# Designs tried in a protein design run: peptides against a protein of PDB entry 7UQJ. Part 243

Target 1, 160 residues: chain A of PDB entry 7UQJ
Amino acid sequence: PELYQNFNITPPRGVLFHGPPGTGKTLMARALAASCSSDERKITFFMRKGADILSKWVGEAERQLRLLFEEAKKHQPSIIFFDEIDGLAPVRSSKQEQIHASIVSTLLALMDGMDNRGQVIVIGATNRPDAVDPALRRPGRFDREFYFPLPDVKARFKIL

## One batch from the design tools (peptide; made by RFdiffusion4, then SolubleMPNN)

Design b2_p23_8_s1
Fold by OpenDDE base, seed 2:
Structure b2_p23_8_s1 (fold): chain B 160 residues (1-160), chain C 160 residues (1-160), chain D 160 residues (1-160), chain A 23 residues (1-23)
Amino acid sequence: as target 1 above (160 residues)
Amino acid sequence: as target 1 above (160 residues)
Amino acid sequence: as target 1 above (160 residues)
Amino acid sequence: SEFEEERQKAREEALKEQEEEER
């Protein structure tokens, strides 16, 4: 019963959206972005796919992350949306440890280095929250998780 | 030029999110909460399920509602999200009339007792807006309704 | 069990998002787009401003609408988002009747000509639903309306 | 596939147009 702890809504430096494919994680991120955007204050929405950062920029992924966070900081208020963040920061598997460890370490440092006053929200979306490095899910990082349940099959069929 | 009449947007004390299951009602409520939260002003999000209030607190549901509204008022600005609000305030059916009538009456009184200047938004989500007591849908209560359509079947098949 | 009546959710050919400026209409549209997009099935999001269609394409607005709908049909599943749709299809006022009437007529025909099996969702956003031609709000067109309440001024200040 | 790349490009362009309209 106690489980609805005081989610002290420290503006989540990072929010993890997780749930099955097609549950609207990317949706919600875009929804959050533009609700926070008014005519007076437009929010800049940065979207990156986790796998694309690794594949497009072999050896430069850390630099691309730094540039992304700098650009997001320049264009405050901003949202950084990492789609498929499990592709960017997979749980350390033994064979590809170093490259992924460096990228994860960079992302951790960027999230830790965000001043609490920054108007940069980081949203990570994953279908596999357990495939995301636990270090990213610690306080001050993706410390808030939103589960996107599969809408009930009947809700699915009426949406279909 | 003149036609921007002062829509005296009495902040809707309550908003009813209605639509088929999995249309994103809870999603939107959380999105609204997060969008309304900035670094300067954190919004406290209170979530309750309608059925859970009835089942967990037999004979204390009214007190729990009062406490919830008091806590929401203490933690202004806040959002109270009632998921499955049709479970809390079902249309008065003859056999369970008294207990449900008392809870509905309490919720009505709490929503009516919110000063128009209160920074407490109440969001009710239901899959069955017609199963919600019409008294809750009157002006000054859940007087704004958001229908969450099922996205088209074909749009979802491409999501799945 | 039976109470999930076949809400024959005729996939709303059009959905009208209405509410005051900065209430997240554009937001929700982008949200809907991204929830309907999966890795297997990406939704193409087409955004147009109503006023821009009139101003950029004096005398070709009808053609631009046709092209937009054709392109959306080619890129199924797709969402067409008309921001400020009241600028595209203002209520027929006496002085500019013919040009606006032709554009509105074209939009009506395009929405009516969408096969119910089309994976094209049309979202119109307006701050003034009463400024939208009532013909657009009929069944089979923008027959679903979402009111976007202003988050309370203070909730907005926390978003801004 | 080229089709996924074109769709990704169209999505990136639509995102860029959004970023430009948001400027």
Scores: peptide ipSAE 0.000, ipTM 0.213, DockQ to the pose 0.125
Fold by OpenDDE base, seed 3:
Structure b2_p23_8_s1 (fold): chain B 160 residues (1-160), chain C 160 residues (1-160), chain D 160 residues (1-160), chain A 23 residues (1-23)
Amino acid sequence: as target 1 above (160 residues)
Amino acid sequence: as target 1 above (160 residues)
Amino acid sequence: as target 1 above (160 residues)
Amino acid sequence: SEFEEERQKAREEALKEQEEEER
């Protein structure tokens, strides 16, 4: 995506923000949207909570994900932010397997189907990265991860 | 710095993040560091609190600033984040004038001495931009400002 | 509370952070905790999700709220942060009235019972302030409100 | 790396804080 091409960063299709609750994952995603937005280049920010997609769109979650990605593509440059992504795409091994498997599969396909030339960035936020399906954390998906420590510890983060 | 050249924005040597406490200034600075970091291009993030530089380095603050800028230059691309920069660089007109004047002068000189081709970005964060020496807010220094509003202080402070 | 005395702000017993999802409400609460924490004065931060108190503590929610306030009082200075407080204390007029009414009543009593000299601050966060029981928004409770707008409005701050 | 160790320690502290919050 051009959004990241401008940073000379190999554009991740997706970035996973993970860390304890309230460490600023959502704020960061929004801040990235804001910082990349200029008067000339407005970034459209789409936010969805993982649990909300499952709960509000029971039986239509796949369609709503598709619509979200289409809308994000239509409004390029865009950021899709999934807050609490572990609620949307839990590890497949949990016994409510079938419904979650289709949603995860749809999200995987949507992330895989993103043209690298597109100006759509996907950010997932979670407090529990290990609760996210490992398939989403593979290259070409949420292939970059940012830990969001507690602010006290954030002071010590040498981003080496 | 190339970090900002990629934004098609004349590279500020410094960016002032200002806004009320907790608006995400520090988080944004870290985000910028993180978002500009790739597996191939690691950004070194240096954080200093303004008050800490004054309090911990009494009599050596100028030297510590020089060392910080040298270290940042050595570890390019880098971000120097001054949290609470108003504590480091208060307005010269405040009666504790002489000690603060030397520190401000040193910071000015360090910012002026940065090669525009360098990959060092300075971010200052403050809750009170008017408490920052105006000399720091001039072109070639903290010449760009990001307001971090409280997410609307449409606080109806109904102080009843 | 001395926590707010240092801000020259009449200490609210409670502050409501409201605004769209992911505007930084939780981050702000943590940032306030962190910014008010010094090496000399550690603030204990307690976080509870409103929906979690209802779901995890079915039939004991009142007791858990009491324990939370007692623990916060024991570990003064402290912040109690209720994330998604509309899940804990929905408007009384909703048909699932009786169970929610007792929890709301308990929270009201706990907030009313806080000594203003205590160093306990209660922060509630919600995306829907109108879904919060108006009784919680009265003086001596969540009597101060901070709106948290979308960063799109924050993004329009011209980096002049 | 020292960073990963500090990150892991921060994660453990945050998990411990969360476990204390769940208790």
Scores: peptide ipSAE 0.000, ipTM 0.208, DockQ to the pose 0.072
Fold by OpenDDE base, seed 1:
Structure b2_p23_8_s1 (fold): chain B 160 residues (1-160), chain C 160 residues (1-160), chain D 160 residues (1-160), chain A 23 residues (1-23)
Amino acid sequence: as target 1 above (160 residues)
Amino acid sequence: as target 1 above (160 residues)
Amino acid sequence: as target 1 above (160 residues)
Amino acid sequence: SEFEEERQKAREEALKEQEEEER
């Protein structure tokens, strides 16, 4: 019986950073990018907000996601950071649910279509990991989840 | 008097990830491996559970640890991840204490015998760092400890 | 309108690790250094305590900061880690405030004078980010802040 | 507390030994 699980760790197609507001998810993503960036190897960091995907790109969101992934591929090595990815969650209108389903479907296809040999890392950040579409949290997508815990603000006051 | 501590940071022989369940210790270990893995430099990730070391390899656990470290050395750069390393803690039977002592002694010898020039990182994860044998937590072994704090679940509910 | 924020991530001149005691700030800094250190690329880690800057180098603190940054530049790639950087905060004596102001002014000049092409990362760690001089927290200095949250010790007991 | 102090001391000693081996 094989005595260890040997994972040839292919870099995840996507990493989900989740945790309450102010836990530094965006900051960690930027720092990972900075740490991996050397003078010889600049990492290109692409940032997009989930709420902006729904609100600013009505009718073009799918095209804009495709362009984002193409640009990330051109600028390898790169990080695509989706801040507030739970903001893709439909507002309770049936029309927004359909738009959300189309956008999510496009994002799924783009993450699935990422060549594993591509130096493109996708990071999603959310305060509500359970509000992220379960399809995005499947293997080969955001299949790795980092929890960013809150400051115990109360313990900060006892040490001051 | 030298005005700074200059540490030529030799990679720690062992890093202890500790924190309550669901804090993403395993996930962080896998992500560190993935982040350090480039297309040019695949990091081999070996995973073993502490409870499996005691239960599945009765009478062969020492040999299996040796084989694990040899395989990690062959597949450099590599990470050995011991999940639930506190599961090496003896169940209260005198016979399990002896088996545990032998397994721990072997793990100590393997960690001490790691050539510092080896690209092998050992990560232990536990929910109970105080249940980990103090000998494993000494310098040259799991001498670095990362705390993974829980989500303040209560703060999550106030922001929802 | 550009559909993404493309940050050519220049490595931050400075990163502030903040969070309560025992959150592993020093440990994370050392681990980042270790993770970025390969057999081919040793990262030199320089450590200095904020309290030592004030107490041990009275009248030479500015010179010692200059020497630290010069040494870090000679040993590129390097990390300068200021532990307890809030310990640069003046003790309430007017004389210490003047000494602090001079030391901080020197640190600001050194961080501003870092060639962005230098492989020198400055990490400050503090339990009191609000006690860190606001001038150090400006863009091009410690302009990135990582929060290290406390263990929720109480949640640890409910899961045991 | 004593165990953490001994551990810090042992880390400082192991760091000194590494600094001595690198000389």
Scores: peptide ipSAE 0.000, ipTM 0.178, DockQ to the pose 0.126

Design b2_p23_8_s1
Fold by OpenDDE base, seed 5:
Structure b2_p23_8_s1 (fold): chain B 160 residues (1-160), chain C 160 residues (1-160), chain D 160 residues (1-160), chain A 23 residues (1-23)
Amino acid sequence: as target 1 above (160 residues)
Amino acid sequence: as target 1 above (160 residues)
Amino acid sequence: as target 1 above (160 residues)
Amino acid sequence: SEFEEERQKAREEALKEQEEEER
């Protein structure tokens, strides 16, 4: 919210942080949450891991996602950070279609159902942006992407 | 190696990086691999993810761990970084005991079998140190631990 | 060194990384240390924190800075990373002038005394570039600056 | 001891923040 308000930018509903492992995606998400929290405006930071949502919440993953978004809305301004979001919403491969389809459809509906005025930002982090369902990368969802290059590449892009 | 040589510290066989997700564990491991590389001493950095070893190497996880340690020994000085090591070696819960017991036993044997003079450092990163088998946290294995506090906590500890 | 050699660029004596907290300055410095270490050329990475140099080395800060630069020169190619350098070299505010003036003068002398052929790069990171003594930002010192924008601004700079 | 106490307090605060983020 604050970052976007200060820049008069409509806060994206979702931001995808992508890049090789250890490029600081998760660190940046936490640092964003911290930096967006001023003395005047505290942001509530919710963090979940995609693999944990699938493994720990087997059969309740949809409900837990709904509760997470409701809680984030209740504690707005808020950031929902999904680490390893490719673990939650893998590109539909044939054999595991039904369980993944339900979780993906729930996440899509939750992101679409966010009022644009809601001070809830969703950040997804992945090492494999191509493994994230393309439906999540559409406008009104994870419609902004931030590449976290390898350190070497970050250095090169600043030298060039 | 160099960090420990410069401090006259016996390089631990294993170091556990633990802390909340996004505290920069993976980053620090990569940075350590880099910083331990001097003009005189090349460090080969091997990175594996605990969940990937279990999922991608089903039935070959033990062999792949052996190959990884052999390759690390061949390319010494080397760092083996296990990201999400709690995914490889979860604390023994009753029902999945056999497959996990085999992987844990292999990793224990590989860490114990490292000659103390071998320039191979193993770094495990986890968000859940209590989910790592206590056997891996014994002397001669992951016998040193580094806590990665949240950025906000790091900031608070700088303000206090 | 290597990054600059590969680009036929004279390595700056000092690089200032600046931007809001959590923008990945410390990350990038470690990552630069990693990336500048090739198969042919390893870089020794020295990390110090500005606040720690003032607080832990009270009365010895100058000597510890000299020792750090000597050690970096001995282990060249090397990177000296000063995290929170604004803590070491605050812009001269009236009341703490003498102790800060001595540390700043020492750091200036050490940066000026680096032979341009010395494979020692100094990286300073700060959240407040305007709080860094302007004398440190002169040619032959921290003469290159890298802004670490907030993620939103990083998006704009990648889109522009 | 102070550094260990600060680390322990950091660990407890970060564990509490993690528990608050997990709740």
Scores: peptide ipSAE 0.000, ipTM 0.273, DockQ to the pose 0.056

Design b2_p23_8_s2
Fold by OpenDDE base, seed 3:
Structure b2_p23_8_s2 (fold): chain B 160 residues (1-160), chain C 160 residues (1-160), chain D 160 residues (1-160), chain A 23 residues (1-23)
Amino acid sequence: as target 1 above (160 residues)
Amino acid sequence: as target 1 above (160 residues)
Amino acid sequence: as target 1 above (160 residues)
Amino acid sequence: DEFEKARQEAREKALEEQRRRAE
């Protein structure tokens, strides 16, 4: 929390970490949570995987998102980290994916409903920012986007 | 900058990043510097290694610290990152280590001399916070401490 | 090890992580250890700092390196991470630094002595790859090099 | 292509920063 106040940057409601897999997106999100947590002021870090919210909560994903945001608000200051958010909020395809449309709509509403005074930061991580619904990438939502470059592909290829 | 403004936390004069080695302390400090730097408002990132200040500047470490803080003030907004600050400011042992005591005393004075309006943030990183002089961990100095946990094995597994 | 097998890459005997300080070298090395460690197959992560091996073990650094490699082999699959390996194996200067030459020679021999079937990966991290003895950067040793760029300033600005 | 370009740019910037630190 403290490091960011010094720099007079308008806090994003949401931050999109994008870049190839294993560029440190999840790690940075966790490190952000840890670095905002002092002994006196613990930041609660909520991590959810986009695909897990879809797969585990068929029919309840909307409720789980609401509960997540409520819990984050209750435990503010908090960070909500969506790993692989493209799995949760894919670009709206044809009308038949009503379930996906509802989840995206719920996430949009939850992000829009965050008071600017709320100490809740939402971080989404994706390998494919173009696979995320463009509505989530608008001002007041994931309006800040971070490219995590591969450490050189040759480098990653050897880490893998 | 943005994350910390949200949290209404009195901006630390200094932030101690602590945790096991390779938990992203240095990476986060650099990410802090870069994230506070826009195209319009470049934050200058000063990095010094604690052991290097002791070893390279035997007898001049005090002057080098002063110059570092002056340069940081001149180039504000700025971040001074001390990597391995436990190497620069070890816990005061017996009276015989006058050089170490002078360096710690100088760092204390430099941190105490920072105006609250100064756009200079000092970040110390250590693997052993208990090896840092407790005087540096007091209010007005490194009064905010961030534990960098090992990202849980499950979380690390996804970073690769 | 598993990550390399997935990509049909001949597992390096050694990997050099290079890049500016705080680009995530140590973090990536730890994340590697964690990602290769399942609940069923724990990878042991050995971390040593190059300068610490020189300074703490004046006259025994060779033995400590041998013990480290033996311990890593005993606990395979394992990762040996040398943070700041340039501090351990600086470019060979004049003949008078016999101690440094012995340490480098020992590290070379230990890396050359790794059987290709051994599940021991050696990762060296440095801010200055040119300060590492070129003999360590040859095939069969640190023959794989990873540049850790600074996450772009724009990317960092949005993280914080 | 965009990812490769961004990596090349990041590498160049970091090489420049390394040079600036070596000076």
Scores: peptide ipSAE 0.000, ipTM 0.213, DockQ to the pose 0.161; fails the geometry check
Fold by OpenDDE base, seed 1:
Structure b2_p23_8_s2 (fold): chain B 160 residues (1-160), chain C 160 residues (1-160), chain D 160 residues (1-160), chain A 23 residues (1-23)
Amino acid sequence: as target 1 above (160 residues)
Amino acid sequence: as target 1 above (160 residues)
Amino acid sequence: as target 1 above (160 residues)
Amino acid sequence: DEFEKARQEAREKALEEQRRRAE
């Protein structure tokens, strides 16, 4: 949220971190949450794994998503981080399980229901941006995408 | 290899990166692979996901592990990175599937068969070091362990 | 800068990433640059190594710093990343080379000359925050510092 | 503060694991 106010940019409801595995998407999301939380202004960081929401909450996944967004709203400013979001919101197909379609629909509605002035950022991380339902990549949802390149060889001298 | 030569430390056969999800284990492994590769000395980086070896190579997982280690030896200096290694080598139990036991046994043998002078480093990343078979954490295997702490809140305020 | 405006925090002119080598400082800086650049708003990422500015540009280092800041201003929003900034701006001492003192003075002036509303962030990364000239760590310069904790010391010896 | 809690839990686990290895 802070980043977008600085540039007079309306904070996107969602940010998609995409790039090859091990490019630091989750680390960055975790570093963003901590970087935004001062001693005076703590940012609450919610983390969910896409596959875990599907597998652990059969029939309750939509409710768990609603509760997550409500909790994030209650604990503003907050970040909701979906790791492996391509597992949560796979591309819609004629062969897609009805459960996945319902969960995607719920996530769409929750992202659309977020106030642009809300101090809640949703970060989705994926290795496969094209495996995320295109509906989530529309304006007002994950309308900002961040590519995490493989660490370049030249970039290496800077870590060590 | 270069790093260990700089410290006069015998390169471990295996290194376990452990810590919470999104602490940069995979990113660090990739960054290490790129930092050890100069223009003159390229390090080959092999990446495998533990769960993928089990799920994609039913009955061939042992062979695929052997081929991976052979390929890594052929392309020295090299890094083998096992992401989510706790999925590859779960703790031995009376309820453990025979398939997992065979794969673990193969991985143990491959790590034991690595020459200490070999320019092959094995990095395992896990969120659950205690879910990794203790046999892999013995001397001559993953005998070195690296905790990736969550990025400190104070550290994070300094980025953003 | 955007982050700080969002929280009604005056954007620091500079952010110091500090922590032991291999803690992901450079990776974080690159990922921040990527994360701030949308399809609509690209953030320009400038990278310089402290020792390179001293060694490659003898007698031109001050000019190269000026050009870097001018280029960053021209390509707003932008991030200037100084890797190994302790090499660029060593602590002032009676034994300090006059060349280093002039470069430090130039960097101080450039950071002081940045408009707080400017969409230029300066990130310095160091393994030795106490080796950075304290003048750079004053308000209006690198007045925010980020500690990148080691992946536990035992953890680091396993990567390298 | 789930993030601080997750940090504390991670630090505690790391400290416990360090202790267990020192033994």
Scores: peptide ipSAE 0.000, ipTM 0.320, DockQ to the pose 0.069; fails the geometry check
Fold by OpenDDE base, seed 2:
Structure b2_p23_8_s2 (fold): chain B 160 residues (1-160), chain C 160 residues (1-160), chain D 160 residues (1-160), chain A 23 residues (1-23)
Amino acid sequence: as target 1 above (160 residues)
Amino acid sequence: as target 1 above (160 residues)
Amino acid sequence: as target 1 above (160 residues)
Amino acid sequence: DEFEKARQEAREKALEEQRRRAE
């Protein structure tokens, strides 16, 4: 609420930052966290990499996600930033390993379980929004998307 | 000095970051502050918004600027970042209220009063460099300008 | 030269951007490229990821580096940004595969072969500066280092 | 306690994977 109230934004439970590599997705998330932090109200910034959750916690990834959301709730106001979220929640294919499907399902449930009054913002960053499971992009989850374009190398930097 | 000595740059008293909204002006300022601080030498980063200095401190804005510069000097090495500096220092028009003229004059005097050996950097950010009083853009003030282009608008910002 | 001349900086052949993930290393590199580009003078920004050069071009990585530097020279003024450069040039250990050693040696030679008058800037970004081969951090290579701290959510930019 | 433990284990696994990539 208040993090987004300062922006007059209805807090999406999740925001998807998408765009080419190095377009500032991670940095915007950090800048938002920093901008919303005051001396009176520090925002806890949790960062996880999608591929790391999958690879480091084979069989425990679901538990780690649950613990992450619990910690974020405990330390609210907080931002959970999933870098490379397409690595955690690839598009559900009939050929996806059951492990990936369970992790995605856990993330869906965790995002659905967030009370709208919570001060936990989830930011997913991806270079490939089309590689993210569409279920994550539904209302109440990553229902807001911000595209991060490449800085136009052609843009007229008149350095005067 | 040393902030710029690490860069082998003659410290401009002020740097103007200009460019469209969301081009990373504020972020660059923070990253520069960050990059110039070492374990041995922390940079104090002061951030003020031009419109806030004007609106929150009606009749006291000049004093607040003086205090800000004094505090920055006390906590040197430091960066003063003025976000939306065009809100603080709009172009002097014959129609501008005397209050705006005095604030600009105070900022000019403060920037002129900085010893070249000072470790206070002033960064002004604006989306409208042409809306900034040209007097601020003179040598010894915001005498360096960095344009922040829009990231290539050809990348479909589908802000949904 | 000129990219740094605008900054009154003696152009390091290479700049190492280091700091925690999402501290703006890539964004700074892009913003620098952008800031140094004018309508008259566009900077070509080359981006490569260290791990990608290693993994995608097994046995061809050296050739790809050479081609990259040649292309950067052809399109000067240019910036070569190596994201996650620690993935391309890990510390030379006695246990490192010969392939890694040759890639590092090629990068060293390419950086040494840059004429100081060249308009090619090399920016390496890493989360682990200590994992970068010290030979890359010598004069004439990545001889300038910028730390990108986490925006301290506690206002303590302990820029280490 | 479980969260700190999981964070420590994540850190250890990250360190171990870093070691394994250094090998």
Scores: peptide ipSAE 0.000, ipTM 0.216, DockQ to the pose 0.058; fails the geometry check

Design b2_p23_8_s2
Fold by OpenDDE base, seed 5:
Structure b2_p23_8_s2 (fold): chain B 160 residues (1-160), chain C 160 residues (1-160), chain D 160 residues (1-160), chain A 23 residues (1-23)
Amino acid sequence: as target 1 above (160 residues)
Amino acid sequence: as target 1 above (160 residues)
Amino acid sequence: as target 1 above (160 residues)
Amino acid sequence: DEFEKARQEAREKALEEQRRRAE
């Protein structure tokens, strides 16, 4: 309620941080979490790796996502940071449609259900925004995207 | 005084957040405001839409800007966030020069007058940095610009 | 300890903010510092210009860097912001290898030694990420990079 | 280096996206 309520700001449902590896997506998410945390108002920061959710919880990824969002709601104001979110919600390719469809659908439903979740912000970080299901990038989901660009490759070629 | 004074940092007069729609400019501004707000030191966040200032206050836009900056000074430390600032200060096109010249001039004067405004930070967000008067982008005004790029369009075409 | 410890987040050793002049790198670093500073937990912000460290302390730049990092450790949690870090650690060019090798080596060693430095975050800002020694951009150093892109140059050319 | 390749691809892509939005 209070952070965004005090600012009369509807919390964005989701923010996608994307850009090449080492562009500081994880850092910015952490810095934002840290910065939004005051002593009276500790923001609870939930960090998950997309691939870790998928790999550690074979057959329970959907449940783990639900629990994560419930925990975030319980500990609101909260930030859920999905590092490597492309590992959680890969682009629907014809070859992987069935295995990831349930996880993506769960994340979509969880993002859509955020209006009732109070002060929970979801930050997804990816090196491959192309590997994130477009459905996650629609309004009410990761509808805000921060690109973390590399330094100019021409600049790098002058460095080498 | 304290945030930037404690850091021996002259508060930037203005920051332009720019990038395509849905790139999280508004979110970042809000997150920055939230993050800069501590329990002892609540930052007052003023959100205005550029087009709303222009449309809601026909003939009073200049006065509303002055009031906004006075209010921000009164409630310092403060952040003034102009969402869609291109709606407030459109690029001087030959056809619109006279109508917007007064509003742009007022905003310019208000930005230039910020040295006397203490801990007020102005964040302008636009999807069209090309639609922001270049005069606003000079030193002492929106002299700092954050681009919020879209996710890679090739990425989107592989998504689609 | 506390900011990143509270989030179970290892503080990134270094973050490179890079992008063209006036893209708000310095602002973002300051906003991050401000945002990470709570009333119970004042973050100490150390601002240095790379060129100033090199020019003001002829023959003592290495010592000044060591002192800066010691001071940051002493006043932890801390942010060290190197504005114009390309002025401190220029790309190893064949013509300048010897003069800057010691400073770059000192900064590298200081960055690598950050595991023992507690809650010290180093933010380097540059307009020329190409002018930053690639060794500084490796994991454990400035391994996170935020690009602050210019507004579209075509957008600027429509503004001019 | 996969990292440099990913960097080049991401940059080319970002530049192309920037270009597409400038159009």
Scores: peptide ipSAE 0.000, ipTM 0.186, DockQ to the pose 0.065; fails the geometry check

